Peptides against a protein of PDB entry 2ODG. Designs and how they scored, part 111

Target 1, 89 residues: chain A of PDB entry 2ODG
Amino acid sequence: MTTSQKHRDFVAEPMGEKPVGSLAGIGEVLGKKLEERGFDKAYVVLGQFLVLKKDEDLFREWLKDTCGANAKQSRDCFGCLREWCDAFL

## One batch from the design tools (peptide; made by RFdiffusion4, then SolubleMPNN)

Design b2_p30_8_s4 (from b2_p30_8, 12 letters changed)
Fold by OpenDDE base, seed 2:
Structure b2_p30_8_s4 (fold): chain B 89 residues (1-89), chain A 30 residues (1-30)
Amino acid sequence: as target 1 above (89 residues)
Amino acid sequence: EEAKRVLEEELKLLKEGEEKAKELLEEEEE
């Protein structure tokens, strides 16, 4: 599978204050739902990703339960955070 | 009466199409 440009843009630099919607797999709909749950910044979702010890199944299930992400969206988001961490943590 | 029925049917189809379109857009959300 080829990553999206959104993925490449996100993993290319420190995320700083980027909104949650900048994460691959997280668009307007999922972003709003995440924001309503207190995840307004990408780094907040990163925090949850790290709390779950970077476990793919746990994170993707959490994302699904939290904002209703489908399999592709959760996969894209997970991959985005994983590769960002590989580059910057 | 017949015209009303036809329009109601068309409205139903349009609403179903709208919901399907929204669903597909969400599936394609990057």
Scores: peptide ipSAE 0.144, ipTM 0.552, DockQ to the pose 0.012
Fold by OpenDDE base, seed 4:
Structure b2_p30_8_s4 (fold): chain B 89 residues (1-89), chain A 30 residues (1-30)
Amino acid sequence: as target 1 above (89 residues)
Amino acid sequence: EEAKRVLEEELKLLKEGEEKAKELLEEEEE
């Protein structure tokens, strides 16, 4: 599979204070839903990703349940965080 | 004719809404 430019932009540098919408697979709609649940920054979602021990199925299920992400969106978001962690953790 | 003007305005708004929806869908798929 080929990653998006959004993915490449995110994994290229420390995420710092980037908004949750900077994550691959997370646009304006999902981003707003995540913000309403307290996940306003990408690093907050990263925290959840780590709490779930980087488990793909658990994380993607959580993302679906939290903001209604579909399979592609959750896959893209998971892959984005996984690759970011490989580079910066 | 007023009815025609109203319908034309509604059609314009629907087209603009469609374009916005497409943009949002594209963003969500990135």
Scores: peptide ipSAE 0.156, ipTM 0.579, DockQ to the pose 0.013
Fold by OpenDDE base, seed 5:
Structure b2_p30_8_s4 (fold): chain B 89 residues (1-89), chain A 30 residues (1-30)
Amino acid sequence: as target 1 above (89 residues)
Amino acid sequence: EEAKRVLEEELKLLKEGEEKAKELLEEEEE
């Protein structure tokens, strides 16, 4: 599978203060739901990703339970964070 | 030539619709 332009844009540079909606798989709808739960910045979701020890199944399940992400959205978000960490952590 | 012109216009509209759909997928990744 090929990555989206949104994925490529996110993994190309340090995330800084980017909003949660800048993550691949996280659009306006899911982004608002995450913000309501306190995950307003991409780095907050990164924190949860790291707390879960970068485990794909645990993270994708968490994302589904937290904002209702489907399989594609959770996969894209996970892949986005994994590749970002490989480049910048 | 008239038929060709009509088909070219329809093709243009289809391509614009495809690009809009791709933009929505980039936003929500559904």
Scores: peptide ipSAE 0.162, ipTM 0.577, DockQ to the pose 0.014
Fold by OpenDDE base, seed 1:
Structure b2_p30_8_s4 (fold): chain B 89 residues (1-89), chain A 30 residues (1-30)
Amino acid sequence: as target 1 above (89 residues)
Amino acid sequence: EEAKRVLEEELKLLKEGEEKAKELLEEEEE
């Protein structure tokens, strides 16, 4: 299991106002679904990640239930947020 | 007619292929 360039680009700098689609594992399809649910920015998903106490199972289940993310997409998104937090929180 | 049945089957296969392609694209989404 290796990280993608999208993952590396995201964790390299503060996320600021980056759209939700900039998260690893979140492309156009999942991004639109998240935006429709009010998660238009990456930092909004980060907020949910933190509310769930960074728990992998809870977060990945939430992501699946919210936008239909599959196992790989939820894993990539979780890993992206975890490593970002390790660098900037 | 036989010709109509063949065309309907082709259309079905194309639609199934399109759906499968969409699923694969979603699996690769990152």
Scores: peptide ipSAE 0.146, ipTM 0.555, DockQ to the pose 0.012

